# Peptides against a protein of PDB entry 9IZ0: the designs that were tried, part 329

Target 1, 345 residues: chain A of PDB entry 9IZ0
Amino acid sequence: ITCLGSNGHTYKQLVKGGNDDLRQDAVMEQVFEQVNGFLRSYRKTSQRNLSMRTYKVIPLALKTGVIEWVQDTIPLGEYLDSAHKVYHPKEWSLSTCRKLIAEKQMEDLETRLKVYDLVCRHYRPVFRHFFLESYADPVQWFTTQTNYARSTAVASVLGHVLGLGDRHGQNILIDKTSGEVIHIDLGIAFEQGKKLPVPECVPFRLTRDVVDGMGITGVEGVFRRCMEFTLETLRREEDSLLSVLEVLRYDPLFSWLISPLRRMKKQKMQLENFNQPESGNITTDASRDPKIQRNNVSGESEAERAILKVRQKLSSTLSVEASVGELIRIAQDPSYLALMFCGWS

## One batch from the design tools (peptide; made by RFdiffusion4, then SolubleMPNN)

Design b2_p30_1_s4 (from b2_p30_1, 16 letters changed)
Fold by OpenDDE base, seed 4:
Structure b2_p30_1_s4 (fold): chain B 345 residues (1-345), chain A 30 residues (1-30)
Amino acid sequence: as target 1 above (345 residues)
Amino acid sequence: DLLKELIELARELGLEGLAANLEGALKEKE
């Protein structure tokens, strides 16, 4: 929709209706705004203008709301698919890569690593071209690449701490003006991504293309340092962040668990993206209700466990540098990326 | 009582959307 603002300007907005609960997105955006407050208050982060890019989400009703249309953005995955066709026209298509990974999804880790390596050799990183194409002025190029590395660092720390899931290339927007990343579809948080049909094994998305966008220094430049400053800020503000999450514990509308419907929707989308023929008879043999032990883990005990995991991730047992170093290592580890739905790009 | 305290805390924390959700839930209980 296009709305006329009180200022006489027209604003494009996305009305999202149906099965997506925008309340979780709206709450997560508010958590990000609070974290942005902490980042502004701390000298090391404020001097670098570190922030999580937010977008306005207005929940109107159950599963209906208005999302700010983030202007001048492109989904990372859309850019990468297009750029790979231009820069590497002799390499494999994204669909071919997805198919090969899917065909081996039930195989052992060694087989999956071999297929991942094969896919990586036939689908090379291209995201550096986004900055080279979009920013002809060297100052703009440097500024936007720096903004990308900074925003990716903040989003990576927050994504890890809050356990954001479903961080595929369509849920990460790139701002074409600033180079900043914008994370969307926040409905999988608090490590619920581990409950997806293809579990998320990485703390955040740090694939080869995500790194290629950081330029010649990769992760060892602005990105690592900004992760360290962000984590240092969050450790300092641990009690404040935990207090925000404790308020969410009592929100009757907030879901600490992935809904079965959302899980099924994501499963269907994963299967469709793999071009697995509908081997037709998913006989809804309703009879094999897997005894999902509904351990009557009260929603309260799931919230408590989620908050406890956030506290554990903010632990000062390791230095900031050691913690960030380990997170970067795990996020780039082929043994985890080979298990992902799209770990090669 | 607790729900009112949480609404106040949500507002103090600038969580206006959460405060509004909690107020909605309070009104449904009253």
Scores: peptide ipSAE 0.019, ipTM 0.471, DockQ to the pose 0.017
Fold by OpenDDE base, seed 3:
Parts: structure tokens; sequence; C-alpha cells
Structure b2_p30_1_s4 (fold): chain B 345 residues (1-345), chain A 30 residues (1-30)
């Protein structure tokens, strides 16, 4: 819909109805606005304009709301699939790569690593071309690539600390004007992604294409330094961040558990991407919820565990540089990426 | 009582949307 604001400007908005709880997304956006306050107050982060890109979410009812339409954006996964067909037309299709990874999902790590390497050799990174195509002026090219590396660094630290996990390419938008990343569909937080059938094993998405967008320096340039400054700021503001999360602990509307509906939707999305189109008759008999023993971990116990994990991730036991170095190492480790749904792109 | 304190704390932290959600939940319990 398009709404006229009280200021006389028109705003495009998405009215979302159905089974998605927008309250979790709205709460996470408020946490990001508070973190953006910390990033603006700290000299090392403010001088670099470091921020998590946010969007407005207004929950109107339990499962309906209005979302800001983020203009001039494209989903990362949509760009990468299109660009790969243009720049590497002789390489494997995304569907072929997904099929090969799926066929080996139950195999040992050594076999999965061999298949991951094989897929990587037949599906090369292309995300550098986004900046080369979009920005003919060298100053705009350099500025937007720098903004991409900065915004990805902030999102990576926050993604680790708040347990957002490996965000799939449809949940990461690229701003075509600034080069910044926007994370959407924030309803899987506090490491809830580790409870998926294909668990999120990485602290944040740092695949070959995510790195390719950073240019010639890759992770060792602007990205690493901006991660360090972001983590330094979050460690300084630990008590303030934990106080924000303690308010959420007592929010009767916030769910510290993945909703059964979101779990089913993510399971279906994971399974549909692995299933050939021919097996139409998987009656997802919704009645066979596998008795995953719901250990009746009270919502309070999950909230306490989530806050404790945030505190542990903000610990000053390791230097900022050592902590960031380890996060970058784990996020790029083939032993984790080979276990992911789409770790090659 | 606790919900009222949390609404005030959420406002002090600039979490106006959370304060509004907690006020909504308070009204549903009254």
Amino acid sequence: as target 1 above (345 residues)
Amino acid sequence: DLLKELIELARELGLEGLAANLEGALKEKE
C-alpha cells in the first residue's frame, strides 16, 4: 500500500497478514536502534558511521502488521543467482549444487567436504560484479563497497551476539544506492536457528560471495577493523545491552522459542529446496510432529540462557582482535560451510 | 506492578514500541 504521511510525503508499506508473528521482528528492530545509539556515541564507530540498517515494523495484531517497504533494494540471493547465470553460464546451476549437497547430507564430514569443494569449483563467486555494474564512477564504487564492508561487519557482530545465525540470501537485502546490507525476517534470534533440521552452524554469513563483495582485501580490510570497533563498542555498553534484553525477558508477547508455524515454514523451505519436484505426495501430515521431546524448558529458562549467552559473547576474556579473528575463522571454515544449506555462495 | 515498572523502564530506554506492546498486554489482563 502507499500511505500519505502527516508531512505530505508518500510512503510505500507492506501490509503482512497470516501466520507470521511480526512482534519478534519489531522487538529486534528496537534492539538494533538502541545498538545504533551506542555506535553513534562511541568515537571509533561514529567516525565511520557504523550502524545496523533498520526498517519500521508496526505489529497491529498477533499475526498482522505493517512493514516499511525498503526501497531500492534487492535480495542477495536473487542478485547472486541472476549474476552467476550471466558471468558463469558454463558452471552448474544453483539447483544442481543444492541437489548434490542434499544427496550427501547424511554422509560423513569428509564426504561432505569433498562435495562442498566440488560445488565450489563449479559455482564461482560473482558478488564483486554488483559494485562494478551499479557504480560507473570510481568514487561511488569505492564508497559503496566500503559501506557494504562496514554494514556487513556491524551485522556480523550483532548476528553473532544476538544469535541471528546464518541468514539465507533472501533475508539479506542489498541497498542499490548505498551498498549497505539490510537484514529482514528477524524472527529467528538467540541461536534458535541451531534447532532447525539443518542447523545454522556459523556465527554469521561469511560465504565466498559475501567476501567477494568486500573487494581485493576481502575480510582483512575494512571488514575486520569495523567488526573490531563494533565489538569494542558492544563490550563497553554490555550493561546497557543486557538491560534492554532483560526488559524483553518479561515481555509477555516476546517468544524465546521458535514458533511452531515458523519452524514448519523453515523446515518446509529447507526440504523443498532439497526435494526434486517429482515427489508431490509428501503429505506433510502436520500430525506427525516428530516427538522431539519438548523438554519443557520454560520460556523463562530459555530467556535466561539467551541472556547468559549474550553476556558470554561480550566477555573480555579474549582481546577484541582475537575474538574477531576467531569469529572470521569459524564463519569461513569449510567444515561448517559444508554442513550448511547453502555454504558455497 | 511489575508490568508497569517494565513499561516505565522500556520508555526510559527509548523502547516506545515495546512500551506500547506491554501496555497492550496489561490492558488484555485487566
Scores: peptide ipSAE 0.000, ipTM 0.246, DockQ to the pose 0.018
Fold by OpenDDE base, seed 5:
Structure b2_p30_1_s4 (fold): chain B 345 residues (1-345), chain A 30 residues (1-30)
Amino acid sequence: as target 1 above (345 residues)
Amino acid sequence: DLLKELIELARELGLEGLAANLEGALKEKE
């Protein structure tokens, strides 16, 4: 939908309907705005304009809402698929890579690592080209690449702390003006990504293309330092962040669990990306939303577990540098990336 | 009572959309 704003500007808006609960997205965006407040309060983060890029989500009903259309953006996955065809036309297609990984999904780690390595050799990173082709001015190039590394660092720390899942290339937008990342579709949080048919094993997306966009220093520059400053800020504001999450614990509308319908939809989308579209109208009238049990088998609420897990991630037991170092290591570990749906790009 | 306190706390924390969601849920229970 295109709306005319009170300021006389036309805004595109995405109306999302169906089984996606936009209330979770709207709540997560509010949590990000609070975190942005914390990042503005501290000199180390404010001097770098560190922020999680946010967008407005207006839930209209249980499963419908309006999402702000972020202008001048492109999905990371859309750019990467296009750019890979241009810069590496002799390499494998994304569909070929996906197929090979899927065919080995049930195999042992050693077999999956071999296939992952094979895919990586036939699908090389291209995301550095985004900055090289979009920004002819060296100052703009450097600024936008720096903004990318900064925003990715903030999103990586915050995504780890909040346990954001479903961080595939279509759920990460790139601002073509600033180079900043914008995370969308926030309906998988608090480690619920581990409950997906392909479990998410990494703390955040730090694939080869995500790193290639950071330029020649990769993770060992702006990215690492901005992760450290972000984590330092979140540790200082632990009680404030936990207080925000405690309010959510008692939200009767907030879902701490992935809905079975959303899980099935994500499963189907994952499978359909592997199978050619057989035209089968399986109208499974899955109309009965099963009452999402908030409590696990142990009688502990999933909200309490989520908050406890956030507290554990903010623990000062390790230094900021050690914690960030370990997160970066795990996020780049082939043993985890080989287990992902798209860990090569 | 608890839901009203949470609405107030959500507003104090600048979580206006959460406060509005909680208010909606309060109205559906009244």
Scores: peptide ipSAE 0.017, ipTM 0.497, DockQ to the pose 0.018
Fold by OpenDDE base, seed 2:
Structure b2_p30_1_s4 (fold): chain B 345 residues (1-345), chain A 30 residues (1-30)
Amino acid sequence: as target 1 above (345 residues)
Amino acid sequence: DLLKELIELARELGLEGLAANLEGALKEKE
């Protein structure tokens, strides 16, 4: 839809309908705006213009709403699939890699590590080419790559602290003008990604292609330093951040749990991404929802546990450098990435 | 029609500017 703004400018807007709960997205965007306030107030983060990129979400109902159209963006996963075909046309297709990982999903860790290593050897990183092909001027190239590393660092710390899930390449947009990342589809938060059919085992997405986009220094350059400054800011503003989350505890529209519908939708999407369209009418009778024992954990007890987990992640027990070092290590560990739906790219 | 439902919901929420823009987009499709 194209809308006329009160300023006389026309804005493109995306109307989402059907099964997308935009209420969680709108709430998480409000949390990001508060965190952006903290990042602007702290000298080490403000001097680097560190921010989480946000977009406007107007939820109209449980399943409908209007989203700001983020102009000049591309999904990371769309770029990577295209770029792998261009730069490595003799390597395996993304579909071949997905199939091999899927076929071994129920196997032991040793078998899954062997398949992950095999996939990694036949699907090499290409994301550095985004910056090289998009920016002919060396200053623009360096600036946009720096902006990418900064933006990814902020998103990685916030994604860990808030327990953001479902961070696949289609839920991460790249701004073609700035090189910054925009995270979309924020409806899996507070470690609810661990309850998915394929549990999320990493604190944030730091795959080989995400690292390749950081340039020659990888994680040891701008990225690590910006993670440290972001975590230092969030530790300083812990009480302010926890106060924002306590307000959400009393929002009857905010779900601290993954909705059964969203879980089923993600399960279906995972299965559809593994099944090539063989024409078979498998009427999967969706009727056998296993009786998820409604453990009467009150919504209050889940909110309290989520807030306690945020506080634990902001703990000053370890230095900022040690905490960031451990997060980077875990996020890149093959033993975790081999367990993920798409940990190789 | 999803667009008609969105116009009604935008009005119920007091989002008159959004409702008017959605009505404009409805008229362009008719």
Scores: peptide ipSAE 0.000, ipTM 0.268, DockQ to the pose 0.028

Design b2_p30_2_s1 (from b2_p30_2, 18 letters changed)
Fold by OpenDDE base, seed 4:
Structure b2_p30_2_s1 (fold): chain B 345 residues (1-345), chain A 30 residues (1-30)
Amino acid sequence: as target 1 above (345 residues)
Amino acid sequence: KEEEKLKKQLEALKERLEKLEEKRELWKKA
């Protein structure tokens, strides 16, 4: 839809209807704005203009709302699929890679690693071409690639600390003007991605294409340093961040748990993305798995566990450099990426 | 041939700029 603002400007708005609760997105965007306040207050992060890119979310009802249309953006996954066909036309299709990973989903780690390595050899990184194509001026190219590495570093630290899930290539937008990343569909937070049918095993998305976009230095240099400064800021502001999350503990509109409906929707989308024919008779008789123990863990006890896990991730037991080094290692580890829905790109 | 030479020159120029601005960011930190 197009809205006329009180300032006489026309704004494009995306109306999302369906099964996704935009209230979760709106709450997480509010947390990002508070964190952006901390990043602006700290010299090491403010001097680099480090921020999580936000967008306006207006929840209208359960599962319905208006999202601000971010102009001049492209989904990372859309760019990568298009660019891969151009730069590597003799390599495997994304659908072939997905099928091979899916066919081995129930196999052991050794078998999954062999298939992941095979897919990686037949689907090479291309995301460096985004910056090479989009910016003819060397200063613009460097500035946008630097902005990409900086924004990805902030999003990686925040994504880890807040336990953001469902970070697939369609939920990460690239701003074509700034090179910054914009994370969307924020309704899987506080490690609820581990409860998906394909559990998320990495702290954030740091796949080969995400790294290829950082340029020649890869994760070394701008990305690593900006992760360190972001984590140092969040450790300094731990009590402030925990206080913001405690306010959400008492928000009756915020769900600390993934809804069964969202889990089922993601399960269907995962199956559809594997080109498995709809075997029509998945009557998901919602009755038959009573063995999710109804531990009457009140929504309060889930919030308390989530806040405790955030505190644990902000622990100063390891140096900032050691903690960032471990996160970068785990996020790139084939033993975790081979378990993911799309860990190769 | 010329297009391939121009691509290599562009890549080398981009790498040199990246090294110069990494230096400039290091100098802004000093």
Scores: peptide ipSAE 0.029, ipTM 0.567, DockQ to the pose 0.013
Fold by OpenDDE base, seed 5:
Structure b2_p30_2_s1 (fold): chain B 345 residues (1-345), chain A 30 residues (1-30)
Amino acid sequence: as target 1 above (345 residues)
Amino acid sequence: KEEEKLKKQLEALKERLEKLEEKRELWKKA
């Protein structure tokens, strides 16, 4: 839908209808705005303009709402699929890589590591080309690549702390103007990604293509430093962040659990993405409600457990540098990436 | 040939700029 604003500007808006609960996204965007307030309040983060990119979500009802259309963006996965065909036309297709990983999904870790390594050798990183193609000017190239590394660092720390799941290439947008990342579809939070059919084992997405976009220093440059400053800020504001999350404990519209419908939609998407390019209109025919055993865990007991996990992730028991070092190590570990649906790019 | 030489020079200048501004960001920590 296109709306005329009171300022005379035309805004494109995406109306989501059907079964997508936009309340979860709206709540997570409110948490990100509070965190952005913390990042602006501290010298180390404000001097670098560190922020989580947000988008406006207006829930209209329990299952309907309006999302602000993020202009001048591309999904990371869409860029990568196109770029791999251009830069590495002799390598394997994304569909071939997905098929090989899926065929070994039920096998042991050793077999899954072997197939992951094989896929990695036949599907090389290309995301550096986004910056090289889009920005002819060296200063614009450097600025946008720096903004990418900074925004990815903020999103990585915050995504870990809040336990954001479902961080696949279609749920991560790249702003073509700034180089910043924009995370969308925030309905899998507080480690509910571990309950997906393919459990998420990494703290955030730090695949080879995500690293290739950071430039020649990879994770050891701007990225690591901005993760450290972000985590230092979140540790200082622990009580403020926990107070924001406690308000959500009393929100009767907020679900601390993955909805059975979202779990099924993601399961179907993970199964169907073997046969079709990701851009297809996902008409989820909602007709088959399998008797998922509703473990009657009270929403309050899940909220309390989620808040306790956030507190544990903000613990000062380890230095900021040690904590960030371990997060980067785990996020890049082949033993975790080989278990993901798409851990190679 | 000349276009490939210009492309390599541009890549080398970009890499040098990156190293210089990583230094600048290290200095902004001080």
Scores: peptide ipSAE 0.027, ipTM 0.549, DockQ to the pose 0.013
Fold by OpenDDE base, seed 1:
Structure b2_p30_2_s1 (fold): chain B 345 residues (1-345), chain A 30 residues (1-30)
Amino acid sequence: as target 1 above (345 residues)
Amino acid sequence: KEEEKLKKQLEALKERLEKLEEKRELWKKA
């Protein structure tokens, strides 16, 4: 829908309904606003204007609401699919790559690494072209690429600390004006992505295309330093951040666990992307779901466990540089990326 | 030995780049 604001500006708004938990998005956006306060308070982060890009979420009910649509954005995955067809018309399609990775999903790590390497050779990075095509002025090009690396660094640290999941190319928007990233669909947090049918095993999305957008310095320029400054700020504000998360422990509308329905919806969306013909009634006899003892782990015990994991990720046991170095290493490790649903782009 | 020299060169380049970024952000505020 399109709404006229009291300020005379026209805003596009996305109305979401059904099974999408907009309360999770609204809560995570509030956490990002608090973190943006911390980033403004420290010289190293404030001088670089480091922030998590936010959007307004108005939850109308548990599963319905209005999201303010960010104008002049494109989903990263939409740009990459389009650009890959232009720059590499002789390479494999995204559907071919997805199919080959899925066909090997139940195989050993060695087999999955071989298929991942094969896919990587037939689907090369293109995200550098976003900046080269969109910005003819060298100063604008360099500024937007710098803003991309900065915003990706902030989002990567926050995504790790808060355990944000489901960071696929459709849930990451690029602002065409600033080059900044905008993360959407925030309803998989506190490491609940590890409970998906394809478990998330990277701390944040740092695929070859995400790195290609950083330009010639890759992760070793603006990105690494901005991760370090962001993590340094979050470690200094640990008690403030934990206090914000403790308020959520007592919010009866906040879910610390992925709902079975959301898990099934994500599973279905993953399967539909494989164009497997409707092979017949796999009556998956729902009786052989292993009795996951529903230990009624009280929602309180899961909230406490989530807060303890955030505290552990903010631990000063390692230097900021060592911690960021390890996060960057893990996020780029083929042994993890080969296990992901889409780790090649 | 060569790897350690490359690491030191990379650290010096990172520090130089940070100083250039700080200067550039100062120039944008001016």
Scores: peptide ipSAE 0.019, ipTM 0.367, DockQ to the pose 0.014
Fold by OpenDDE base, seed 3:
Structure b2_p30_2_s1 (fold): chain B 345 residues (1-345), chain A 30 residues (1-30)
Amino acid sequence: as target 1 above (345 residues)
Amino acid sequence: KEEEKLKKQLEALKERLEKLEEKRELWKKA
């Protein structure tokens, strides 16, 4: 649909219907707008125009809503698959890599590291080419690559602090005009991604292709510095951020638990990513609930745990530099990346 | 050949600009 805004601009909007609960996305976007307020108020972050890119979400009902259509974007994973075929046509296909990782999913860490290394040698990074192809002008190239590194740094800190899960290449958009990242499908927050069949093992996505997009300095340039300033801002505004999350604790529109429908959707997507044959009978036989210990964790007890974890992640026990250094190390650790469904790109 | 030379010159200019603007970001911290 197209709507006329009060500012006289026409906005294209996507109406989503079906099984997607957009209330979670809407709440996370509101949290990001508050965080963007903190980033604008702090000198070190405001001077760099640091922000989490947001999109408007209006939930209309339990399963329907209106989302701002993010124009001039491409999913990171779509670009990477296409670019890899162009720049490395003799290397393995994404499907071959996924198959080899999936075949070793139940093996020990040593075997999984060996197959991950093998996949990495046959699927090289290409994301630097996005900037090289899209921006012929050196100033535009530099500006967009800098914006990419900055926006990725903000998203990485927020992803860690808020426990955003399921940050795969299809739910990270690249804005082709600015080079900034836009995170979509925010339905997994507060470490609920650890409850997926393939758990979230990394604090944020910092794969080889995510790093290749940062240019010659990789993580040690703009990215690290912008993570540090973002984390410093969030530590300064800890009480303000926690107060926002406490309001959400009592929001009847927010679910601190992953819905069975979202779990099933994400399970299906993970199984598809592993090329597991669709066992066609998704019989709605709700009877084979695997023994997910129904720890009767009230939504309230999950909210308390979530807020406590946010507070712990904002702890000043380590310096900002040490905390960021450890996050970058963990996010790039092969021992975690080898456990992911797509940790090689 | 000329296109490849221009591409290399463009990459070198891009890298130099990156270093200059990293310097400019460092100077905005000073």
Scores: peptide ipSAE 0.021, ipTM 0.545, DockQ to the pose 0.013

